# Ledger of designs, part 36: peptides against a protein of PDB entry 5VVV

Target 1, 276 residues: chain A of PDB entry 5VVV
Amino acid sequence: FLCGVVEGFYGRPWVMEQRKELFRRLQKWELNTYLYAPKDDYKHRMFWREMYSVEEAEQLMTLISAAREYEIEFIYAISPGLDITFSNPKEVSTLKRKLDQVSQFGCRSFALLFDDIDHNMCAADKEVFSSFAHAQVSITNEIYQYLGEPETFLFCPTEYCGTFCYPNVSQSPYLRTVGEKLLPGIEVLWTGPKVVSKEIPVESIEEVSKIIKRAPVIWDNIHANDYDQKRLFLGPYKGRSTELIPRLKGVLTNPNCEFEANYVAIHTLATWYKSN
Target 2, 276 residues: chain A of PDB entry 5VVV as posed
Amino acid sequence: FLCGVVEGFYGRPWVMEQRKELFRRLQKWELNTYLYAPKDDYKHRMFWREMYSVEEAEQLMTLISAAREYEIEFIYAISPGLDITFSNPKEVSTLKRKLDQVSQFGCRSFALLFDNIDHNMCAADKEVFSSFAHAQVSITNEIYQYLGEPETFLFCPTEYCGTFCYPNVSQSPYLRTVGEKLLPGIEVLWTGPKVVSKEIPVESIEEVSKIIKRAPVIWDNIHANDYDQKRLFLGPYKGRSTELIPRLKGVLTNPNCEFEANYVAIHTLATWYKSN

## One batch from the design tools (peptide; aimed at target 1 Y10 L82)

Design b2_p18_6_s3 (made by RFdiffusion4, then SolubleMPNN; from b2_p18_6, 11 letters changed)
Fold by OpenDDE base, seed 1:
Structure b2_p18_6_s3 (fold): chain B 276 residues (1-276), chain A 18 residues (1-18)
Amino acid sequence: as target 1 above (276 residues)
Amino acid sequence: SDNDIAVEFLKKKQEKEL
């Protein structure tokens, strides 16, 4: 069971010292996972093709080593979906080289994110792939196999919540293609019925699990504030029954942008997880 | 709702990044 934090918000990323402090807190609270997915990190999303500099490499190696010291699984995410051409073998090769560099930093766990992107493929991709889901699954499976089938590999769908599914969760052709064609060793991220789910009913997890043919990992936006930085979500982790735990592969909370605001959010997630 | 604001924000982010 993956339980911890995703740094998945828009806005100023956390500094390396905050991330190391997070790992100490995660270990102390018996949590086990950190997903590196900061939206405004240039080489994560907008400039995903660019290799890390020597200085950036030293920082990432130090961060990954710190995660290992605290027995925290460090998952490196990349979001190529803004401008990738899926049918172009040079693009696939560029993605492979980027993930090879991160693997050399000692990273062993990875994620491909296709959240918050246009649903329209370019003309070249339309000639090769029957749908956007087929294009995403093709590259994800190829990358997963290229990396030697790592123990933890995550996929974030473009339809990552109930309100983004067309026409709905159980009938989505996109999620059906993901469920049928995505390799079984790849985990699927999900935010619940909504982007920010006030509640995640058990029945809603049973519904999505059926179509994706696996238990999801929850990307939980309950404490996310990047959409309104004038607000802080300081309340406890709630609206998730402990009956979800045996029906999930994990829960990763995407908390407030302000690192110092997240004590209650993360501590109460840990209490919820240990109450099973 | 907070979710409506989040969905609107995410769409506006997507439109600015494309």
Scores: peptide ipSAE 0.052, ipTM 0.760, DockQ to the pose 0.789
OpenDDE base, seeds 2, 3, 4, 5: peptide ipSAE 0.045, 0.037, 0.055, 0.048; ipTM 0.739, 0.735, 0.764, 0.749; seed 4 fails the geometry check

Design b2_p18_6_s4 (made by RFdiffusion4, then SolubleMPNN; from b2_p18_6, 11 letters changed)
Fold by OpenDDE base, seed 2:
Structure b2_p18_6_s4 (fold): chain B 276 residues (1-276), chain A 18 residues (1-18)
Amino acid sequence: as target 1 above (276 residues)
Amino acid sequence: SDNEIAVKFLKERVKKEL
């Protein structure tokens, strides 16, 4: 069971010292996972093709080593979906080289994120792939296999919550393709009924699990505030029955952008997790 | 719901203002 934090918000990423402090807190609270997915990290998303500099490499190596020191699984995410051409073998090769570099930093767990992108494929991809889901699954499977089938590999769908599913969760051709074609060793991220779900009913997890043919990892935006910079979400982790725990592969909270605002959010997630 | 489109759009707006 993956339980911890995804740094998945828009806005200023956390500094390395904040991330190290996070790892200390995660360990102390018996949480086990950090997903590196800061949307405004240039080489994570907008410039995903760019290799890390020597200085950036040293920082990431230090961060990954710190995660290991605190027994936190460091999952490196990349979000190539803004401008990748899935059918272009050079793009696939570029993605492979980027993840090879991160593997050299000592990273062993990875994620491919296709959240917050348009459903439209370019003309070249439309000639090769039957749908956007087929394109995403193809590259994800290829990368997963290329990396030697890592023990932890995550996929974030474009339809990552109930309200993004067309026509709905249980009838989504996109999620059906993901469920049927994504290799079984790849985990699927899910956010619940909404982008910010006040509640995640058990029935909603059963519904999505059926179509994706696996238990999801929750990317939980209950404490996310990147959409309202004037608001802090300081309340406890709630609106998730503990009955979800045996039906999930994990829960990763995407909390407030302000690092120091997240004590209650993360601590109460840990309490929730240990209450099963 | 209109709020979810708004949250996605707000996330996308925060992307454009940074």
Scores: peptide ipSAE 0.071, ipTM 0.768, DockQ to the pose 0.259
OpenDDE base, seeds 1, 3, 4, 5: peptide ipSAE 0.066, 0.044, 0.066, 0.061; ipTM 0.769, 0.727, 0.764, 0.759; seed 5 fails the geometry check

Design b2_p18_7 (made by RFdiffusion4)
Pose (drawn by RFdiffusion4):
Structure b2_p18_7 (pose): chain A 276 residues (1-276), chain P 18 residues (1-18)
Amino acid sequence: as target 2 above (276 residues)
Amino acid sequence: SLHEEAKEHYQKQAREDV
């Protein structure tokens, strides 16, 4: 069961030294996972096709090392959604070459994120693929095979919370396609009824497990502050029923950008991780 | 750019949720 932090916000990402202290904290409090997905670390999203330079690679390896040294599982995320051409094979290949490079840093766990992308395709893609959801699942699956079908592997759908489902959660062509075609070994990230969910009703998640055909992984935006300059969140982890642990694969908290402000955010996530 | 549009969209939706 996956529990911990996702560094998945817009803005100045954390530095290696902050992530080491993060791993030591996750362990002192018995959490198991860290998802690397900062939106503005340019090679994660903006320049996803680009390989890490020599010194960048030294940094990532040293990072994945301290993750094992503290036994925190490290999941690497990549976001091709902005401009990838799904049908073109050179494009599919560059993704593998990039995912290969990171595999050789010590990385076993991977994620493909597709949040916040323009919902339609290029002229070339609309031929080979029936729908937008078809294209993503095809590449997510193909990639899932290539890496030797890894232990944990996450998929973040374009429709990743209740508000964002067209027309509703239950009869959505995008969501219907995912639950049926996406492989049973691939996890699905979900964010609650809203992007920043005030509460997560047990009925809403049971409802979601209907179409996704899985217990989804929560990308929790409760303490995220990247959207309002004046705002910071030092409150407890709340509005999440303890009765959810049995029904979910995991909860990764996407916290405040200011690293040291995240003490309460992670500790309260940890206490609640107990109690179920 | 597509990235900046995606960021602005996210921030608008997050603010509305709060």

Design b2_p18_7_s1 (made by RFdiffusion4, then SolubleMPNN; from b2_p18_7, 9 letters changed)
Fold by OpenDDE base, seed 2:
Structure b2_p18_7_s1 (fold): chain B 276 residues (1-276), chain A 18 residues (1-18)
Amino acid sequence: as target 1 above (276 residues)
Amino acid sequence: SAYEKAKEAYKKAALADL
């Protein structure tokens, strides 16, 4: 069971010292996972093709080493979906080289994220792939196999919550394709009924699990505030029954952008997890 | 940009969920 934090927000990423402090807190609270997915990290999303500089590499190596020191699984995410051509072997090879670089930093767990992108494929991809889901699954499976089938590999669907599913969760051709064709060793991220789910009912997890043919990892935006800088979410982790735990592969909270605001959010997630 | 368009779409969706 993956339980911890995704740094998955828009806005200023956490500094390395905040991330190290996070790992210390996660260990202390018996949480086990950190997903590196900061939207405004240029080499994560907008410039995903760009290799890390020597200085950035040193920082990431240090960060990954710190996660290991605190027994926190460091999952490196990349979000190529803004402008990748899935059918172009050069794009696939560029993605491979980027993940090879991160593997050299000592990273062993990875994620491909297709959240917050346009549902349209370019003309070249339309000639090769039957749908957007087929393109995403193809590259995800290829990357997963290329990396030697790492123990933890995550996929974030473009339809990552109920409100983004067309026509709905149970009838989504996109999620059906993901469920049927994504290799079984790849975990699927899910955000619940909404982008910001006040509640995640058990039935909603059973519904999505059926179509994706696996228990999801929750990307939980309950404490996310990147959509409104005038709000801070200081309340406890709530609206998730502990009955979800045996039906999930994990829960990763995407909390407030302000690192200092997240004590209650993360601590109460840990309390929730340990209550099972 | 594609990034800004997607970010604003996300923000709009998240705000509508509140």
Scores: peptide ipSAE 0.750, ipTM 0.973, DockQ to the pose 0.935
OpenDDE base, seeds 1, 3, 4, 5: peptide ipSAE 0.706, 0.684, 0.693, 0.741; ipTM 0.967, 0.962, 0.962, 0.972

Design b2_p18_7_s2 (made by RFdiffusion4, then SolubleMPNN; from b2_p18_7, 8 letters changed)
Fold by OpenDDE base, seed 2:
Structure b2_p18_7_s2 (fold): chain B 276 residues (1-276), chain A 18 residues (1-18)
Amino acid sequence: as target 1 above (276 residues)
Amino acid sequence: SKYEESKKLYQKKALEDL
């Protein structure tokens, strides 16, 4: 069971010292996972093709080493979906080289994220792939196999919550293709009924699990505030029955952008997880 | 930019979902 934090917000990423403090807190609270997915890291999303500099590599190596010191699984995410051409073998090879570089930093767990992108493929991809889901699954499976089938590999769908599913969760052709064609060793991220789910009912997890043919990892936006700079979410982790735990592969909270605001959010997630 | 469009889509949906 993956339980911890995703740094998955829009806005200024946490500094390396905040991330190290996070790992110490995660270990202390018996949480085990950190997903590196800061949307404002240029080399994660906007410039995903760009290799890390020597200085950036040293920082990431130090961060991954710190995660290992605290027995935290460091998952490196990349979000190529803004401008990747899935049918272009040069794009696939560029993604491989980027993940090879991160593998050399000592990273062993990875994620491919297709969140918050347009469903429209370019003309070249339409000639090769039957749908956007087929294109995403193809590259995800190829990268997963290329990396030697790592123990933890995550996929974030474009339809990552109920309100993004067309026409709905149980009838989504996109999620059906993901469930049928994504390799079984790849985990699927899910956010619940909504982008910000006040509640995640058990029935909603059973519905999505049926179509994706696996238990999801929750990307939980309950404490996310990157959509409204006037809000801070200081309340406890709530609206998730402990009956979800046996039905999930994990829960990763995407908390407030302000690192110091997240004590209650993360601590109460840990209490919830240990109450099963 | 595609990034700003992505961010605005997320922000809009997050606010609609509250």
Scores: peptide ipSAE 0.673, ipTM 0.961, DockQ to the pose 0.948
OpenDDE base, seeds 1, 3, 4, 5: peptide ipSAE 0.640, 0.648, 0.659, 0.643; ipTM 0.953, 0.955, 0.956, 0.953

Design b2_p18_7_s3 (made by RFdiffusion4, then SolubleMPNN; from b2_p18_7, 8 letters changed)
Fold by OpenDDE base, seed 1:
Structure b2_p18_7_s3 (fold): chain B 276 residues (1-276), chain A 18 residues (1-18)
Amino acid sequence: as target 1 above (276 residues)
Amino acid sequence: SLYEKSKEQYKKKALEDL
């Protein structure tokens, strides 16, 4: 069971010392996972093709080593979906080389994210792939196999919550293609019925699990504030029954942008996880 | 940019969920 934090917000990324302090807190609270997915890291999303510099490489190697010291699984995410051409072998090779570089930093766990992108393929991809889901699954499976089938590999669908599914969760052709064609060793990220789910009912997890043919990992936006930085979410982790735990592969909370605001959010997630 | 369009779409949806 993956339990911990995703740094998955828009806005100023956490500094390396905040991330190390997070790992110490995660270990102390018996949590085990950190997903590196800061949307404002230029080489994660907007400039995903660009290799890390020598200085950035040294920082990432130090961060990955710190995660290992605290027995925290460090998952590196990349979000190529804004402008990738899936059918272009040069684009696939560029993605492979980027993940090879991160593998050399000592990273062993990875995520490929297709959140918050246009549902339309370019003309070249439409000639090769039957749908957007087929294009995403093809590249995800190829990357997963290229990396030697790592123990932890995550996929974030473009339809990552109930309100994004067309026509709905159980009938989505996109999620059906993901469930049928995504390799079984690849985990699927999900935010619940909504982008910001006040509640995640057990029945809603049973519905999505059936179509994706696996238990999801929850990307939990309950404490996310990147959509309105005038708000801080200081309340406890709530609206998730402990009956979800045996029905999930994990829970990763995407908390407030302000690192110091997240004590209650992360501590109460840890209490919830240990209450099963 | 594509990035800014994506960010604003997310923010709009997240605010509709509150």
Scores: peptide ipSAE 0.744, ipTM 0.972, DockQ to the pose 0.933
OpenDDE base, seeds 2, 3, 4, 5: peptide ipSAE 0.743, 0.712, 0.738, 0.741; ipTM 0.972, 0.967, 0.971, 0.972

Design b2_p18_7_s4 (made by RFdiffusion4, then SolubleMPNN; from b2_p18_7, 7 letters changed)
Fold by OpenDDE base, seed 2:
Formats: sequence, C-alpha cells, structure tokens
Structure b2_p18_7_s4 (fold): chain B 276 residues (1-276), chain A 18 residues (1-18)
Amino acid sequence: as target 1 above (276 residues)
Amino acid sequence: SLYEKAKERYKKEALEDL
C-alpha cells in the first residue's frame, strides 16, 4: 500500500530542504511514499524533453538518497502529454533517455502523467492510434517494459476523476481502453468523483476499479489549494472511509502549496491509514 | 499556451467542486 504525499500542485515547487523535512515526517508517521510531480518544474512538464543539468542532477541524486535514508519510496513523475507526438519514435526515445538519466540518479519508481491535457491527438497520432487512450497506453507500456518493469510504475489518466469521464466512469471508452490494454503491473492514479473530492465513496472506487481492472492509487486533492491562493486547507484528512484501504493500492495526498501548512493534512492521513 | 489553458481548466473545475 502506497501512502504519503504527491508534490503535484501548480505553483512554486518545494525546496530541497522542505522535501527532506517531508521525508523525515513521513518516516516518523510510518508513511512510505513521495511522488515527485511538481507542475511548475520545467523539466517535469513544459520542457519534459530537456535533460537535467549537472547541478540539477546533483540535487535530484541528493534528494533520492535522502528519500532512501528515510525509507521513503521516491517516485519520479514526468508529464509529456502537453506536446508529445505518441507515434514519433524520436519522442519515445527522448522520454526513455530522460528516464534513464533519472534511473542513474538511483530512482527505481516512476510515473507517467497525462493529467490536465487536451484530448485531441495530432494528425500523425490519428493515423497510428485508434484513440487517445490507445496512444497513452502504448507509450506507457513501452516505457514500463523498457525500464525493466519496475516494482512501482504509475499511470495518471487524462480522465483522472469522475467529472472528467465521458460519458461517465463506468461507460468511458477511454478508461475501458486503459483497463484492457495497460499492463497489469502498472498502477492507475485516481482522484475520486471530482478534481477536489469532499468524499470518496466506496462505491465510486468499486466502479472505477471495475473499468480499469485494478485497485487505483488515490491522488487526493482534498488539501490542494493551487486553484485558489486565498485558501489554506488546515483541516484533517476526512470523507474517506477506512473501508477504502483494502480496495486501494494507495493514497498520495496533494496538499497545500505552502509546505508549512501541511502538518495536519499529512499527520491525519497517517492516522487514517494506521486505523485499519 | 497549452500549459496555461490546462491550468485554468483545472482551476475552474476545482473551484466548482467547493
């Protein structure tokens, strides 16, 4: 069971010292996972093709080493979906080289994220793939196999919550394709009924699990505030029954952008996790 | 940009969830 934090918000990423402090807290609270997915990290999303510099490499190696020191699984995410051409073998090769670089930093766990992108394929991809889901699954499976089928590999769907599913979760052709074609060793991220789910009912997890043919990892935006800089979510982790735990592969909270605001959010997630 | 359009869509949906 993956339980911890995703740094998955828009806005200024956390500094390395904050991330190290996070790992210390996660260990102390018996949480086990950190997903590196900061939207405004240029080489994560906007410039996903760009290799890390020597200085950036040293920082990431140090960060990954710190996660290991605290027994935290460091999952490196990349979000190529803004402008990737899925059918272009050069794009696939570029993605492979980027993940090879991160593998050299000592990273062993990875994620491909297709959240917050347009559903439209380019003309070249339409000639090769029957749908957007087929394109995403194809590259994800290829990358997963290329990396030697790592123990932890995550996929974030473009339809990552109920409100993004067309026509709905159980009838989504996109999620059906993901469920049927994504290799079984790849975990699927899910955010619940909404982008910011006040509640995640057990029935909603059963519904999505049926179509994706696996238990999801929750990307939980309950404490996310990147959509409204005037709000801080200081309340406890709530609206998730402990009956979800046996029906999930994990829970990763995407908390407030302000690192210092997240004590209650993360601590109460840990309490929730240990209560089952 | 595609990034900004996606960010604004996310923000809109997240605000509608409150």
Scores: peptide ipSAE 0.699, ipTM 0.966, DockQ to the pose 0.941
OpenDDE base, seeds 1, 3, 4, 5: peptide ipSAE 0.613, 0.613, 0.638, 0.624; ipTM 0.942, 0.944, 0.948, 0.943

Design b2_p18_8 (made by RFdiffusion4)
Pose (drawn by RFdiffusion4):
Structure b2_p18_8 (pose): chain A 276 residues (1-276), chain P 18 residues (1-18)
Amino acid sequence: as target 2 above (276 residues)
Amino acid sequence: SIHEKHEAAKEHYIKAAR
């Protein structure tokens, strides 16, 4: 069961030294996972096709090392959604080459994120693929095979919270396609009824497990502050029923951008991780 | 451009978060 932090916000990402202290903290409080997915570390999203330079690679390896040294599972995320051409094989190949490079840093766990992308496709893609959801699942699956079908592997759908489902959660062509076609070994990230969920009703998640055909992994935006300059969140982890732990694969908290402000955010996530 | 697409995605997110 996956529990911990996702560094998944817009803005100045954390540095290696902050992530080491993060791992030591996750361990002192018995959490198991860290998802690397900062939106503005350019090679994660904006220049996803680009390989890490020599010194960048030295940094990632030293990072994946301290993750094992503290026994925190490290999941690497990549976001091709902005401009990838799903049908073109050179494009699919560059993704593998990039995911290969990181595999050789010590990485066993991977994620493909597709949040916040223009919903429709290029002229070339609309031929080979029936729908937008078909294209993502095809690549996500093809990639899931190539890496030797890894232990943990996450998929973040374009429709990743209740508000974002067209027309509703239950009868959505995008969501329908995912639950049926996406492989049973691949996890699905979900964010609650809204992007920043005030509460996560047990009925809403049971409802979601309907179409996804899985217990989804929560990408929790409760303490995220990247969307309002004036705002910071030092409150407890709240509005999440303890009765949820049985129904979910995990909860990864996407916290404040200011690293040291995240003490309460992670500790309260940790206490709640107990009690179930 | 890629910079425009990225910024648009960010602005969409900020609107939805608020």

Design b2_p18_8_s1 (made by RFdiffusion4, then SolubleMPNN; from b2_p18_8, 11 letters changed)
Fold by OpenDDE base, seed 1:
Structure b2_p18_8_s1 (fold): chain B 276 residues (1-276), chain A 18 residues (1-18)
Amino acid sequence: as target 1 above (276 residues)
Amino acid sequence: SLEELYQKSKERAFKAAL
């Protein structure tokens, strides 16, 4: 069971010292996972093709080593979906080289994120792939196999919540393709019925699990404030039954942008997880 | 609802980042 934090918000990323302090807190609270997915990290999303510099490499190596010291699984995410051409072998090779570099930093766990992108394929991809889901699954499976089938590999779908599913969760052709064609060792991220789900009913997890043919990892936006940084979400982790735990592969909270605001959010997630 | 406002606000942030 993956339990911890995703740094998955828009706005200023956390500094390396905040991330190291997070790992210390995660270990203390018996949480086990950190997903590196900061939207405004240039080489994560906008410039995903660019290799890390020597200085950036040293920082990432130090961060990954710190995660290992605290027994925290460090998952490196990349979001190529803004401008990748899935059918172009040069794009696939560029993505492989970027993940090879991160593997050399000592990273062993990875994620491909296709959240918050346009659902239209370019003309070249339409000639090769029958749908956007087929294009995403093809590259994800190829990358997963190329990396030697790492123990933890995550996929974030473009339809990552109930409100984004067309026409709905149980009838989505996109999620059906993901469930049928995504390799069984790849985990699927999900935010619940909505992007920010006040509640995640058990029945809603049973519905999505059936179509994706696996238990999801919850990307939980309950404490996310990137959409309104004038507000802090300081309340407890709530609206999730402990009956979800045996029906999930994990829960990663995407909390407030302000690192110091997240004590209650993360501590109450840990209490919820240990109450099973 | 407050939840619908949050959903719409997050969807707007996504569209501004596209």
Scores: peptide ipSAE 0.088, ipTM 0.809, DockQ to the pose 0.069
OpenDDE base, seeds 2, 3, 4, 5: peptide ipSAE 0.087, 0.059, 0.074, 0.080; ipTM 0.802, 0.764, 0.797, 0.805

Design b2_p18_8_s2 (made by RFdiffusion4, then SolubleMPNN; from b2_p18_8, 10 letters changed)
Fold by OpenDDE base, seed 2:
Structure b2_p18_8_s2 (fold): chain B 276 residues (1-276), chain A 18 residues (1-18)
Amino acid sequence: as target 1 above (276 residues)
Amino acid sequence: SLEEKYEKSKKRYFEAAL
């Protein structure tokens, strides 16, 4: 069971000292996972093709080493979906080289994220792939196999919550393709009924699990505040029954942008996890 | 542009989060 934090918000990423302090807190609270997915890291999303500099490489190596020191699984995410051409073998090769660099930093766990992108494929991809889901699954499976089938590999669908599913979760052709064609060793990220879900009912997890043919990892935006910088979410982790735990592969909270605001959010997630 | 795609993606998330 993956339980911890995703740094997955829009806005200024946390500094390395904050991330190290996070790992110390995660270990202390018996949480086990950190997902590196800061949307404003240019080499994560906008400039996903660009290799890390020597200085950035040293920082990431130090960060990954610190995660290992605290027994935290460091998952490196990349979000190529803004401008990738899925049918172009050069794009696939570029993605492979980027993940090879991160593997050299000592990373062993990875994620491909297709969140918040347009559902339209370019003309070249339409000639090769039957749908947007087929294109995403193809590259994800190829990358997963290329990396030697790592123990932890995550996929974030474009339809990552109930409100983004067309026509709905159980009838989505996109999620059906993901469920049927994504390799079984790849985990699927899910955010619940909404982008910010006040509650995640057990029935909603059973519905999505049926179509994706696996238990999801929750990307939980309950404490996310990047969409409203005037608000801090200082309340406990709530609106998730502990009956979800046996029906999930994990829970990763995407908390407030302000690192110092997250003590209650993360501590109460840990209490929730240990209560089952 | 790439920037316009990024801003469109951010806007889609923000509008759905409110």
Scores: peptide ipSAE 0.717, ipTM 0.969, DockQ to the pose 0.939
OpenDDE base, seeds 1, 3, 4, 5: peptide ipSAE 0.712, 0.702, 0.709, 0.704; ipTM 0.968, 0.966, 0.968, 0.967

Design b2_p18_8_s3 (made by RFdiffusion4, then SolubleMPNN; from b2_p18_8, 9 letters changed)
Fold by OpenDDE base, seed 4:
Structure b2_p18_8_s3 (fold): chain B 276 residues (1-276), chain A 18 residues (1-18)
Amino acid sequence: as target 1 above (276 residues)
Amino acid sequence: SLEEKYEESKERARKAAL
């Protein structure tokens, strides 16, 4: 069971010292996972093709080493979906080289994120892939296998919540393709019925699990404030039955952008997780 | 709702990155 934090918000990423402090807190609270997915980290999303500099590499190596020191699984995410051509072998090779570099930093767990992108493929991809889901699954499977089938590999679908599913969760051709074609060792991220799910009913998890053919990892936006940084979500982790725990592969909270605002959010997630 | 505003925000973020 993956339980911890995803740094998955838009806005100023956390500094390395905040991330190290996070790992210390996660360990103390018996949480086990950090997903590195800061949307405004240029080499994560906008410039995903760009290799890390020597200085950036040193920072990431230090961060990954700190995660290991605190027994926190460091999952490196990349979001190539803004401008990748899935059918282009050079793009696939570029993605491989980027993940090879991160592997050299000592990272062993990875995520491919296709959230917050258009559903439309370019003309070249339409000639090769039957659908956007087929393109995403193809590259995801190839990367997963290329990396030697790492123990933890995550996929974030473009339809990552109930409201984004067309026509709905149980009938989504996109999620059906993901479920049928994504290799079984790859985990699927899900935010619940909505992007920000006030509640995540058990039935909603059963529904998505059926179509994706696996228990999802919840990317939980309950405490996310990147959409309104004038608000801090200081309340407890709530609206999630502990009955979800045996039906999930994990829960990763995407909390407030303000690092210091997240004590209650993360601590109460830990309490929730340990209450099962 | 706040959730709807967040969904709209994500859609705006998607459009702003294109």
Scores: peptide ipSAE 0.238, ipTM 0.861, DockQ to the pose 0.103
OpenDDE base, seeds 1, 2, 3, 5: peptide ipSAE 0.201, 0.089, 0.159, 0.148; ipTM 0.856, 0.766, 0.842, 0.841; seed 2 fails the geometry check

Design b2_p18_8_s4 (made by RFdiffusion4, then SolubleMPNN; from b2_p18_8, 10 letters changed)
Fold by OpenDDE base, seed 2:
Order: structure tokens, then sequence, then C-alpha cells
Structure b2_p18_8_s4 (fold): chain B 276 residues (1-276), chain A 18 residues (1-18)
């Protein structure tokens, strides 16, 4: 069971010292996972093709080493979906080289994120792939196999919550293709009924699990504030039954952008996880 | 809704990142 934090918000990423402090807190609270997915990290999303410099490499190696020291699984995410051409072998090779570099930093767990992108393929991809889901699954499976089938590999769908599914969760052709064609060793990220879900009912997890043919990892935006920086979400982790735990592969909270605001959010997630 | 605000904000962030 993956339980911890995703740094998955828009806005200023956390500094390396905040991330190391997070790992200390995660270990202390018997949480086990950090997903590196900061949307405004230059080489994570907008410039995903660019290799890390020597200086950036040293920082990431130090961060990954710190996660290991605190027994935290460091999952490196990349978000190529803004401008990748899925059918172009050079793009696939560029993605492979980027993940090879991160593997050299000692990273062993990875994620491909296709959240917050348009559902439109370019003309070249439309000639090769039957749908956007087929294109995403093709590259995800190829990368997963290329990396030697790592124990932890995550996929974030473009339809990552109930309100983004067309026409709905159980009838989505996109999620059906993901469930049928994504290799079984790849985990699927899910956010619940909404982008910010007040509640995640058990029935909603059973519905999505059926179509994706696996238990999801929750990307939980209950404490996310990137959409309204005038608000801090200081309340406890709530509106999730502990009956979800045996029906999930994990829960990763995407918390407030302000690192110091997240004590209650993360601590109450840990209490929830241990209450099963 | 909170979701509509979040979706709109994400669409604005996505556009600002392009």
Amino acid sequence: as target 1 above (276 residues)
Amino acid sequence: SLEEKYKKSKEEFKKAAL
C-alpha cells in the first residue's frame, strides 16, 4: 500500500530542505511514499525533453538518497503530454534517455502523468493510434518494459476523476482502453468523483476499479490550494471511509502549496491509514 | 463549484505554461 504525499500542485515547488523535512515526517508517521510531480518544475512538464544539468543531477541524487535514508519510496514523475508526439520514435527515445538519467540518480520508481492536457492528438498520432488512450497506453507500456518493469510504476489518466469521464466513469471508452491495454503491473492514479472530492464513496472506487481492472492509487486533492492561494486547507483528512483501504493500492495527498500548512493534512492521513 | 474553480484554474495554469 502506497501512502504519503504527491508534490503535484501548480505554483512554486518545495525547496530541497522542505522535501527532506517531509521525508523525516513521513517516516515518523509510518508513511512510505513521495511522488515528485511539481507542475512548475521546468524539466518535469514544460521542458520534459531537457536533460538535467550536472548541478540539477547532484540535487536530485541527494534528494533520492535522502528519501532512501528515511525509507521513503521516491517516485519520479514526468508529464510529457503537453506536446509529445506519441508516434514519433525520437520522442519515445528522448523520454527513455530522460528516465535513464533519473535511473542513474538511484531512482527505481516512476510515473507517467497525462493529467491536465487536451484530449486532442496531432495529425501524425491520429494516423497511428485508434484513440488518445491507445497512444498513452502504448508509450506507457513501452517505457515500463524499457525500464525493466520496475516494482512501482504509475500512470495518471487524462480522465483522472469522475467529472472528467465521458460520458461517465463506467462507460468511458478512454478508461476502458486504459483498463484493457495498460500492462497489469502499472498502477493507475485516480482523484475520486471530482478534482477536489469532499467525499470518496466506496461505490465510486468499486466503479472505477471495475473499468480500469485494478485497485487505483488515490491522488487526493482534499488539501490542495493551488487553485485558490487565498485559502489554506487546515482541516483533517476526512470523507474517506477506512473501508477504502483494502480497495486501494494507495493514497497520496496533494496538499497545500505552503509546506508549513500541511502538518494536520499529512498527520491525519497517517492516522486514517493506521485505523484499518 | 470548487471543482469548476479548480478546473478553470488548472486551465489557466496550463495556458500560462504554454
Scores: peptide ipSAE 0.062, ipTM 0.743, DockQ to the pose 0.105
OpenDDE base, seeds 1, 3, 4, 5: peptide ipSAE 0.061, 0.041, 0.047, 0.052; ipTM 0.761, 0.738, 0.762, 0.767

